Peptides against a protein of PDB entry 6B4J. Designs and how they scored, part 168

Target 1, 315 residues: chain A of PDB entry 6B4J
Amino acid sequence: DITMQWYQQLQDASMQCVLTFEGLTNSKDSQAKKIKMDLQKAATIPVSQISTIAGSKLKEIFDKIHSLLSGKPVQSGGRSVSVTLNPQGLDFVQYKLAEKFVKQGEEEVASHHEAAFPIAVVASGIWELHPRVGDLILAHLHKKCPYSVPFYPTFKEGMALEDYQRMLGYQVKDSKVEQQDNFLKRMSGMIRLYAAIIQLRWPYGNRQEIHPHGLNHGWRWLAQILNMEPLSDVTATLLFDFLEVCGNALMKQYQVQFWKMLILIKEDYFPRIEAITSSGQMGSFIRLKQFLEKCLQHKDIPVPKGFLTSSFWRS

## One batch from the design tools (peptide; made by RFdiffusion4, then SolubleMPNN)

Design b1_p23_2_s3 (from b1_p23_2, 12 letters changed)
Fold by OpenDDE base, seed 1:
Structure b1_p23_2_s3 (fold): chain B 315 residues (1-315), chain A 23 residues (1-23)
Amino acid sequence: as target 1 above (315 residues)
Amino acid sequence: SERLEMDQKLLEEAEKLFEKLLS
């Protein structure tokens, strides 16, 4: 399976990255610890500062991240920080930055769906200039949300239940598994972030270049999902999230083919989702149903709430 | 590049899947 090969390649690359900077992360030297902390903050704080307030502020954040990744010194915590402070600094920063983008998906976007767009446009722009960061974003995303690949992890004989739950994307703390609503909320955030990334380009970059991971991957994601058996609650939730965020873009890109796919979802895939949906899970199903019916009726997919407009970039 | 090759393979698989789904 080419999808699983892709998943494994990205996970392997991520693991190799961790091994590369393990000297920095495991060091007991006081100076190394200080450098590590400074680099971690320099990589992650700018991402946490991303907001919908002003395009100019977003540009400042982008420039700071890009400068850091380019080996230039940046101000963080009142100190000058550079990846050149340690031979493993760049790899560490790339990894932590990518991790933070995904974390913003599972936390910020999960709680505020509109936050997907400013985060995604920065991530896309950084990915264009720093492909390794993009690969690591995918690796982190895939690990936390296998449904973004997509694939469904399987229980193997002898596997601990908690390990299986973690593979499915659940958080398990103190032998207590995460509640389903919280789980779906986090998964939704990550899928929405992904759906935003694949359609957005940083406006101050070279737009003549091909998107490093564009809408064609969104089309691929849909193809894979629809070729899989639906999962209870999960499929209806994430399919809605995905289509709400990037459905408009897919419609514009694929036109007639998109509508054929949407009809296929409504006519062929919906009954399969319904068959596995319990009475307590009807919320996600109904939401997807209403969305699809509305879109088919109006022959239009609305632009998602929070989509960045030209006025945003002039602020 | 290896990345480009993988992307091409993924997209080709997607096309096959869509053809199958829409047949």
Scores: peptide ipSAE 0.509, ipTM 0.925, DockQ to the pose 0.807
Fold by OpenDDE base, seed 5:
Structure b1_p23_2_s3 (fold): chain B 315 residues (1-315), chain A 23 residues (1-23)
Amino acid sequence: as target 1 above (315 residues)
Amino acid sequence: SERLEMDQKLLEEAEKLFEKLLS
């Protein structure tokens, strides 16, 4: 399966990256520890500062991240920090940066859906200039949210239940599995972030270049999802999240083909979702149903709340 | 590049899947 090959390739790349900077992370040297912490902060704090407030601030954040990745010194915590401080610094920063982007999907976007767009546009822009960061974003995303690939992890004989739960994306702490609602919330955030990334381009980049992971991958995601048996609660939830965020963009891009796909979902895929939906899980199903019915009725998918406008970039 | 090749394969697979779904 080409999808699984892709998944594994990205995971392997991520693992290799970790191995590359293991010396930095495992060092007992005080100076190395300091460098590590400085680099970690330099990589992650700017991402945390991303907000929906002003385009100018977003540009500053982008420039800072790009500068760091380019080997230039940046100010972080009142200190000058550069990836050149350690031979493994760049790999470490790329990994941590990518991890942080996904974490923002998992946390910030999960709680505030509109936050997907400013985070995504920065991620997209950085991805364009630093493809390795993009690959690592995918690797982190895929690991935390296998449904973003998409695939459904399977229980293997001899596997511990907790390990299986983690593979599914659940957090397990102190032998307690995450509640389903919290799980879905986090997955939703990550899917929404992904859906935003694939449709957004950094406006100050070279727009002539092809999006490194554009809407065609969104189309791919839909194709894969629809070719899979639905998973209870998860499929309905994430399909809604995905379409709410990037449905408008897909509509504009694929037009008639997009509408054919929506009809297919309504007529052929919904019954399959319904068949596996328990009475207690009807909320996600109903939400998706209502969304699709509304879109089909109006022959339009609304621009998602939080979508970045020209006015945002002028602020 | 290997990455581009993989992307192309993924997209080709997607096309096949859609053809199958819409047939």
Scores: peptide ipSAE 0.505, ipTM 0.924, DockQ to the pose 0.789
Fold by OpenDDE base, seed 2:
Structure b1_p23_2_s3 (fold): chain B 315 residues (1-315), chain A 23 residues (1-23)
Amino acid sequence: as target 1 above (315 residues)
Amino acid sequence: SERLEMDQKLLEEAEKLFEKLLS
């Protein structure tokens, strides 16, 4: 189907990117190794510095990332660093930057949900100016969280169990599979980041242009999820995460159609989720149920906690 | 571009899915 074609296309592009800069990554030359490390730090450190503290700081981080991607020298680790230091430097930086954005979803957002918004607005702004970074963000996101596509990986004959678990998004270290709570936490973070990216625009860009991957893709994601059989614990968890983060934006964009969809989820999809939910997994189900009931009762979806306000951008 | 073409196809499919769901 077209969704799987899209998934594969992005994965292929990501793999091709890795092959493109393999000369840089495989070099035994000491100078090349130094350049690689400097570029890696320049690509990733600014992303790790993203915080909810001040809009002005966020702008500085954005400008630094954009400058780096534009071939301009930037200060990193007390040194001047540029992608022009190596012919494969730009490809490498784009890949590592995209990877880092997804890692922030997987780690930072997973632990602090409000962090989704400042990370997402930077990612969105960079994506607008550097589409290849956006494609690589999707590739990394899809690989780590197939539910962001969404699709459910299938076990193939001859596949090792650990490999299948990794395809599902689980981390497997030393033959130990990740605990379910940690798995869901990481998946939640990535879905929340994605839900934030699709609704946010960098305020200092050309906002008259179309969002490179906007709310219409959020609408697509919902359509796909609702046409799939639910997975135990996973579907209820991620559907809640998604709606909590971008439900308000979807409500404003799609209005009556959105509410019809919300009713459909409550009346038609919930029973299917419930049917596969064990007594020990009721937490995520109940959370989703309560969220939807409150939204339908109040005829409103609240603005998510951590949403960036005008006050933030004035700081 | 290939990217834009794929994006359009995905969105068209989504529209069909919603029509089916809300019919």
Scores: peptide ipSAE 0.507, ipTM 0.924, DockQ to the pose 0.758
Fold by OpenDDE base, seed 3:
Formats: sequence, C-alpha cells, structure tokens
Structure b1_p23_2_s3 (fold): chain B 315 residues (1-315), chain A 23 residues (1-23)
Amino acid sequence: as target 1 above (315 residues)
Amino acid sequence: SERLEMDQKLLEEAEKLFEKLLS
C-alpha cells in the first residue's frame, strides 16, 4: 500500500532525525543543556506568538523562524541563539518547530478554529523554504492524527490496549484514556490546520513555485477517506472539519469534479455514516449533513471564517 | 527525487480511487 509506505517513510525520517540529535538531548553537560533549552525556546516560542491580529506581526514571526533555520542568530529569551551552537542544532530545531506547529493544531486550532489560517500560512511558507520541516510536520501530524494520512490503525496480536488507543490518537495518561469529546476536538484542530496548510501560500515568497504539499493532496485525502469505511463519529467530524476549511478552495480548483464528489458524499457515503452513528453521536452527523445540504442547495462553499484577507496583510 | 516519486505515486493512486468512486 503506497499510503502506508508514505506514512512509514515519514515516520522513519522523523525517527532518524531524533537519533541525529540524541547527543544534544541526552547530554549531561550544563552548556549543552543550556543550548538545548535555548534552541527549543527559539524554535517554539515564535510559533506560539502567531495570532490573527496583524499581518506585519506574522511577517516578523516568519522572518525570525526562517532566520533561525538559515543558521542566523536570533534573539530568544534575551539571548542570541543560533543553530550553529551545536552540531545537532539544526536537526533539533527543525524537529521541535515541526512538532510545535502540529501542537498548535491540536491545542490552539482545536479551541479557536480561526487560528488555523495564520498558523498554516507560516507553516506553508516555512515548508516551501525548508522542505525537511514540512516532512517533519507531516510525520508529527500523522503520528498524532492517523486520520490525516488517512488510515485506521489496527489492533495487533499482543498489543496492549493503551498502545492501541495511543495509535488511534488518544492520549492515555496514568491508564486513563482521553474523553471522546477531547479526542475529537484535538483531531479536529489538526485536520483543520492540515486543510489550511494545503491551500495557503506565504504571500512574500516565490509563488511561481509549486506548493510543496498543495490542494492535490487535499483531493487525495478525500479520495482515500471516501474509499474507506466510515469510523463512528470520527469520519463525520473530520470530514466536516476538512470541508469547512478547504472546501471553498477545492471547489475553485476542481469545480465540477468537486461537486460530483460532494453529491457522492451526500447520496452514497452519508448512509454509510448514518448506519454506524449512534444516537449519542448524532451531533457530528447532523452538523455534516446540514453543511452539505446547505452547500448543495446554494451551490457554494463559503469562505471559512478566519480566512486571511488582503486587509490582514496590510495591517 | 524520492520525495517527488512518492508524491507522484500518491497522486496517481488518488486518481485511480476517484475514477473508481465516480464510475
């Protein structure tokens, strides 16, 4: 299976990345520990500062991240920090940066859906300039949200239940599995972030180049999802999240083909979702249903709330 | 590149899936 091969390749790359900077992360040397923490902060704090407030601030954040990845010194925590401070510094920063983008999906975007767009446009722009960061974003995303691949992890013989739950994307702490609502909320955030990344380009980059992971991968995602049996609650939730965020872009890109797919979802896939939806899970199903019916009725997918406008970039 | 090759394979698979779904 090519999808699983892709998944595994990204996971392998991510694991190899971790191995490359183990010297930095496992060092007991006080200076190395200091460097590690400085690099970690330099990689993650700018991402946490991303907001919907002003385009100029977003540009400053982007420039800082790009500078760091380019080997230039940046100010972080009142100190000058550079990936050149340690031979494993760049690998470490790329990994932590990618991890942080995904974390913003599962945390910030999960709580504030509109945050997907400013985070995604920075991620997309950085990905364009630093492909390895993009691969690591996918690796982190796929690991935390297998539905972004998409695939459904299977229980294997001898596997602990907790490990299986983690593979499904659940957080398990102290033998307590995450509540379903929290799980879906985090998955939603990550899918929304992904849906935003694949459609956005950093406006100050070379837009003549092909998007490193563009809408064609969104189209792929839909194809894969629709070729899979729906998963209770998950499919209805994430399909809605995906279409709400990138449906408008897909509509513009694929036009008639998009609408044929939307009709297929409504007429053929919905009954399959409904068949596995319990009375307690009708909320996500109804939400998706109403969304699709509205879109089909109006022959339009609305621009998602929070989509970045020209006025944003002038602020 | 390996990346480009994988990307192409993924997209080709998607096309096949859509053809199947829309047939």
Scores: peptide ipSAE 0.509, ipTM 0.925, DockQ to the pose 0.757

Design b1_p23_2_s4 (from b1_p23_2, 11 letters changed)
Fold by OpenDDE base, seed 4:
Structure b1_p23_2_s4 (fold): chain B 315 residues (1-315), chain A 23 residues (1-23)
Amino acid sequence: as target 1 above (315 residues)
Amino acid sequence: SEREAIDKQLEEEAQKLFEKLMS
């Protein structure tokens, strides 16, 4: 399966990356620890500062991240920080940066859906300039949200239940599995972020270049999801999240094919979702249903709330 | 590149899946 091959390749790359900077992360040297922390902050703080407030501020954040990845010194925590401070600094920063982008999906976007777009446009722009960061974003995303691949992790012989739950994307702490609502919220955030990334281009880059991970991957994701048996609550939730964020873009890109797919979802896939939906899970199903019905009725997919406009970039 | 090859294969797979769905 090419999808699983892709998944595994990205995971392998991520694991290899971790191994490359293991010396930095496991060092007991005081200076190395300091450098590690400085680099970690330099990689993650700018991402946390991403907001919907002003395009100019977003550009500053982007420039800072790009500068850091380019080996230039940046100010972080009142100190000048550079990946050149340690031979493993660049690998470490790329990994932590990618991880942070996914965490913002998991946390910020999960709570504030509109935050997906400013985060995604920065991620996309950085990805364009630093492909390794993009690969690591996917690796982190896939690991935390296998549904972003998509695939359903399987229980293997001898596997602990907790490990299986973690593979499914659940957080397990002190032998307690995460509540379903929190799980879905986090998954939603990550899917929304992904859906935003695949459609957005950094406006100050070379837009003539092909998107490093564009809408074709969105189309692939949708096709794959619809070819899979639905999961209770999960499929309805994430399909809605995905379509709400990138449905408009997919509509514009794939036109008639998109609408055929939408009709297929409504006519053929809904009954399959419904068949596995319990009374307590009807909320996600209803949201998806209402969304699709509205879109089909109006023959339009609305531009998602929070989509970045020209006015944002002039701000 | 290996990545490009994978991307191409993913696109081909997507197309096959789409055709299957519309079939």
Scores: peptide ipSAE 0.423, ipTM 0.903, DockQ to the pose 0.777
Fold by OpenDDE base, seed 2:
Structure b1_p23_2_s4 (fold): chain B 315 residues (1-315), chain A 23 residues (1-23)
Amino acid sequence: as target 1 above (315 residues)
Amino acid sequence: SEREAIDKQLEEEAQKLFEKLMS
């Protein structure tokens, strides 16, 4: 299975990355610890500052991240920080930056869906200039949300239940598994972020170049999901999230083929979702149904709320 | 590149799946 090979290769690359900067992370030297913390803050704080307030502010954040990744000194916490402070600094920063982007998906986007777009456009732009960051974004995303691949992790003989739950994307703390609503909320945020990344290009880059991970991957994701047996609550939730965020873009790109797929979902896939949906899980199913019915009726998929407009970039 | 090869294979798989779904 090429999808699983792709997944595993990304995970292997991520693990190898961790090993490459192990000297920095395991150092007992006080100066090394300070450098590590400074680099971590420099990599993550700009991402947390991403907002929908102004395009000019977003550009400043982008430039800061790009400068850091380019080996230039940046101001962080009142200090000048550079990846050149340690031979493993660049690898460490790339890893932590990618991790932070995904974390913003599972936290910020999960709580505020419109936040997906400014985060995604920065991530896309950085990915274009720094492909390794993009690969690490996918690795982190796939590990936290296997449904973004997509695949359903299987229980292996001898596996602890908690480990299996973690593989499914659940957080388990003190032997307590995350509540289903919180789990779905986090998964939704990550899927929405992913759906935004694959359609957005940084406006100040070379847009003539091919998107490093574009809408073709969105089309693949849909094809894979529809070829899989639905999971209770999960499939309906994430399919809605995905289509709400990138459905308009997919419609424009794939036109008639996209509409045929929507009809297929409504006529052939919905009954399969319904068959596994309990009365207590009808919310996600109904939401997806209403969305698709509205889109098919109007022969249009709306631009998602929070989509970045030209006025945003002029602010 | 290895990445390009993987992307190509993923696209081919997507097309195959789409054709299967639409058959």
Scores: peptide ipSAE 0.416, ipTM 0.901, DockQ to the pose 0.745
Fold by OpenDDE base, seed 5:
Parts: C-alpha cells; sequence; structure tokens
Structure b1_p23_2_s4 (fold): chain B 315 residues (1-315), chain A 23 residues (1-23)
C-alpha cells in the first residue's frame, strides 16, 4: 500500500545516506576520525541544548544548525567545524542531526513532554530549509517508532524474536527486551514530538511557504490509526499522546470534521480498544477515556502544556 | 517529484480512509 511504499522510500533514502558517508565513518585515518567526531558534535550538541528557557537561545541554536548545514563554519567544542572538511560531511551531519532530533523525542520528550515544542519548532524550521533533514527525521522516527507511520510490524516465519521486538520498537540489549513501560514512554515521546512538528512553524522563516509536513499528515495519521485494529496498550497510549499534543491544532484546522472524527473515536473505536485492554493496562485506557470525555463534554481541546507563545519568542 | 507524488497519494488515501470511517 501507499503507506508502506512511503515508509520504504524513506528507509531507502536513509540507507543510501549511510552508504554515502560510510567512508567517513569507517576510516581509520586519524584526521578523518577527528573530523567525524567534530561533525558529530557540531550536529548534535546544538539539539541537546534546546530548552524551554528562552526564544532567543532557541534562535541561536537554529542559526547554528542552519549555518552548519549551509556549509558555513561553526564553533563547536572550541574548534571551527564545517561540513566542507570532508566530502561526506554534509550527508553525515544531516543524518546525525535528524537522528538526534528523534532521539530527543525518544529521551527528552519522553521524560518531559513540554520539551516537544521547542525541539519540534527547530526541527520544523530546519526541515523547511533542508528537506533532506526532514526526510531523515521521518526515516529515523519511522524506524524507531513504526506507530508513527503508522503500521504494525508483523512477525515473519523464521524471524528471531529479538529482531521482531526491535522492529516493534523495543530496545533489546544483552538479550533482554525493554520493559513495556519504558517502551511506551519512548514511543510516547516520539509521537508527541511528531505531533508537535506537524503543527509548528519556525517564526523567523518564510511563512508563505507550505509546511513541509503539516497537519494534513496528522489527519492522515489519525485516519490510518483508526482504520487499523488497535494494539493492546499501544494504541490507547499513542492516540492519547497524539491528540493531547495536536488535537487543538486539528480542531482548529478541520473544525466539524475533527469533531466527527472524535465522536467516531469515542463511539466506535474506543470500544475496540476496550475489548483488547487487560486489567493491567487500564491506565492508558482510562487516560484516553477521560481525555475524550472531557473534550467532547467541553467541546474543546486544550492547548497543550508547553505550547510556545509570543512571550516565549520575546524572551 | 516522486516525493510530491507520494504525498499526494497519501493525502488521497487519507481522504478515502476518512470517508470510509464516516460511511
Amino acid sequence: as target 1 above (315 residues)
Amino acid sequence: SEREAIDKQLEEEAQKLFEKLMS
């Protein structure tokens, strides 16, 4: 289907990118190793510095990332670093940058949901200027969180259980699979980041341009999820995460259609979730239930906590 | 571009799914 085609295309692009900079990553040359490390730090450190503290700082981070991607030298670790230091430098930086954005969803957003917004707005802005980074963000996101596509990986005959678990998004280390709670936490972070990206625009960019991956993709995601059988615990968790982060934006964008969808979720899809929810998984179920009921009762979806305001950008 | 074509198809698919869900 078209969804899987899209998924595969992005994965292929990501794979091709890796192949492109393989020479840099596999080099035994001391200078190449140094360049690699410098580029990696230059690509990732700014992203790690993203915070909810001040808009001005966020702008500085954005400018640094953009400069790096534009082939300009940037200061990193007390050294001048440029993607021009190696022919594969740009591809490497784009890949690592995209990877880092997703990792921030996986880690930072997972632990601090409000962090989704400053990370997302930078990601969105960079995506506008550097579409390849956006594609790589999707590729990394899709690989780590297939539910962001969405699709449910299937167990194939002859597949190792660990490989299947990894395909599902679980971390497997030393033959130990990640605990369900940690898994869901990471998935939640990535979904929340995604939900934030699709609704945010960098305020200092060309706003006349269409969002490179906007709310229409959120609408698509929702439609696709609702057309799939729910997964135990996963669907309830991620559907809540998604709606909490971008439900308000979807409401504003799609108006009556959104509410029809929400009613459909409550009346038709939610019972299907309930049917597969065990007693030990009632937490996510109840959370989704309460959210839906509250939203339908109030005829409103609240603006998510951490949403960036004008005051943030003036700080 | 191929990407644009895919995006268009994804949107069309979304619309179809939505219509299916609302039918």
Scores: peptide ipSAE 0.420, ipTM 0.902, DockQ to the pose 0.725
Fold by OpenDDE base, seed 1:
Structure b1_p23_2_s4 (fold): chain B 315 residues (1-315), chain A 23 residues (1-23)
Amino acid sequence: as target 1 above (315 residues)
Amino acid sequence: SEREAIDKQLEEEAQKLFEKLMS
């Protein structure tokens, strides 16, 4: 299966990256530890500072990240930091940066859906200039949220239950599995971030170039999801999240084909979701149903709340 | 590139799946 091949290739690349900078991460040398911490902070703090307050501030954050990835010194924690401080610095920073983008999905976006857009536009812009960061974003995303691929991990004979739960995307701490609501919240955040990334372009880049991971991947995601058996609660939740964020963009891009897909979901896929939905899980199903019914009735997908406007960039 | 080849194959698969769904 080409989807699984793609997944595995990205995971392999991510693993190889980790192996490349293991010398830096495992070093007991005081100077190396200092460099590691400085680089980690330089890579992650700017991402955490992303907000919807002003476009100018977002540009500053972007420029700082880009400068760091370009081998230029940046100010972090009152120090001048550069990836050139260690031979493995660039690989480490790329990995940690990508990881942080995904973490913002599972944490910030999970709690504040509107945050998806400013984070995504920075991620998209950085991806355009630094393709390896993009691949690592996908690798991190896919590992934490297999539904973003999409595929459903299967229980294998001899597998520990906790390992299976982790493969499904659950956090397991002290032999306690994450609550379903928290799990879905994190998955939602990551899917929403992904849906935002595939449709947004950094406005100060070369927009004549093709998006490095554009809406065609969104279309693929939908096609793949609909070809899979639904999972209880998960499918309805994430399908809604995805369509709410990028449905408008997909509508504009694919037009008639998009509406055919939407009708297919309503007529053919909904009954399958309903059949596996318990009374206690009807919330996500009902939410998806109402969304699709509204869209079909109005023959329009609304622009998602938090979508960045021209006025934002003039701020 | 290898990435472009994968993207092309993914797109082709998407198209096949779409056609299958609409059949």
Scores: peptide ipSAE 0.415, ipTM 0.901, DockQ to the pose 0.800

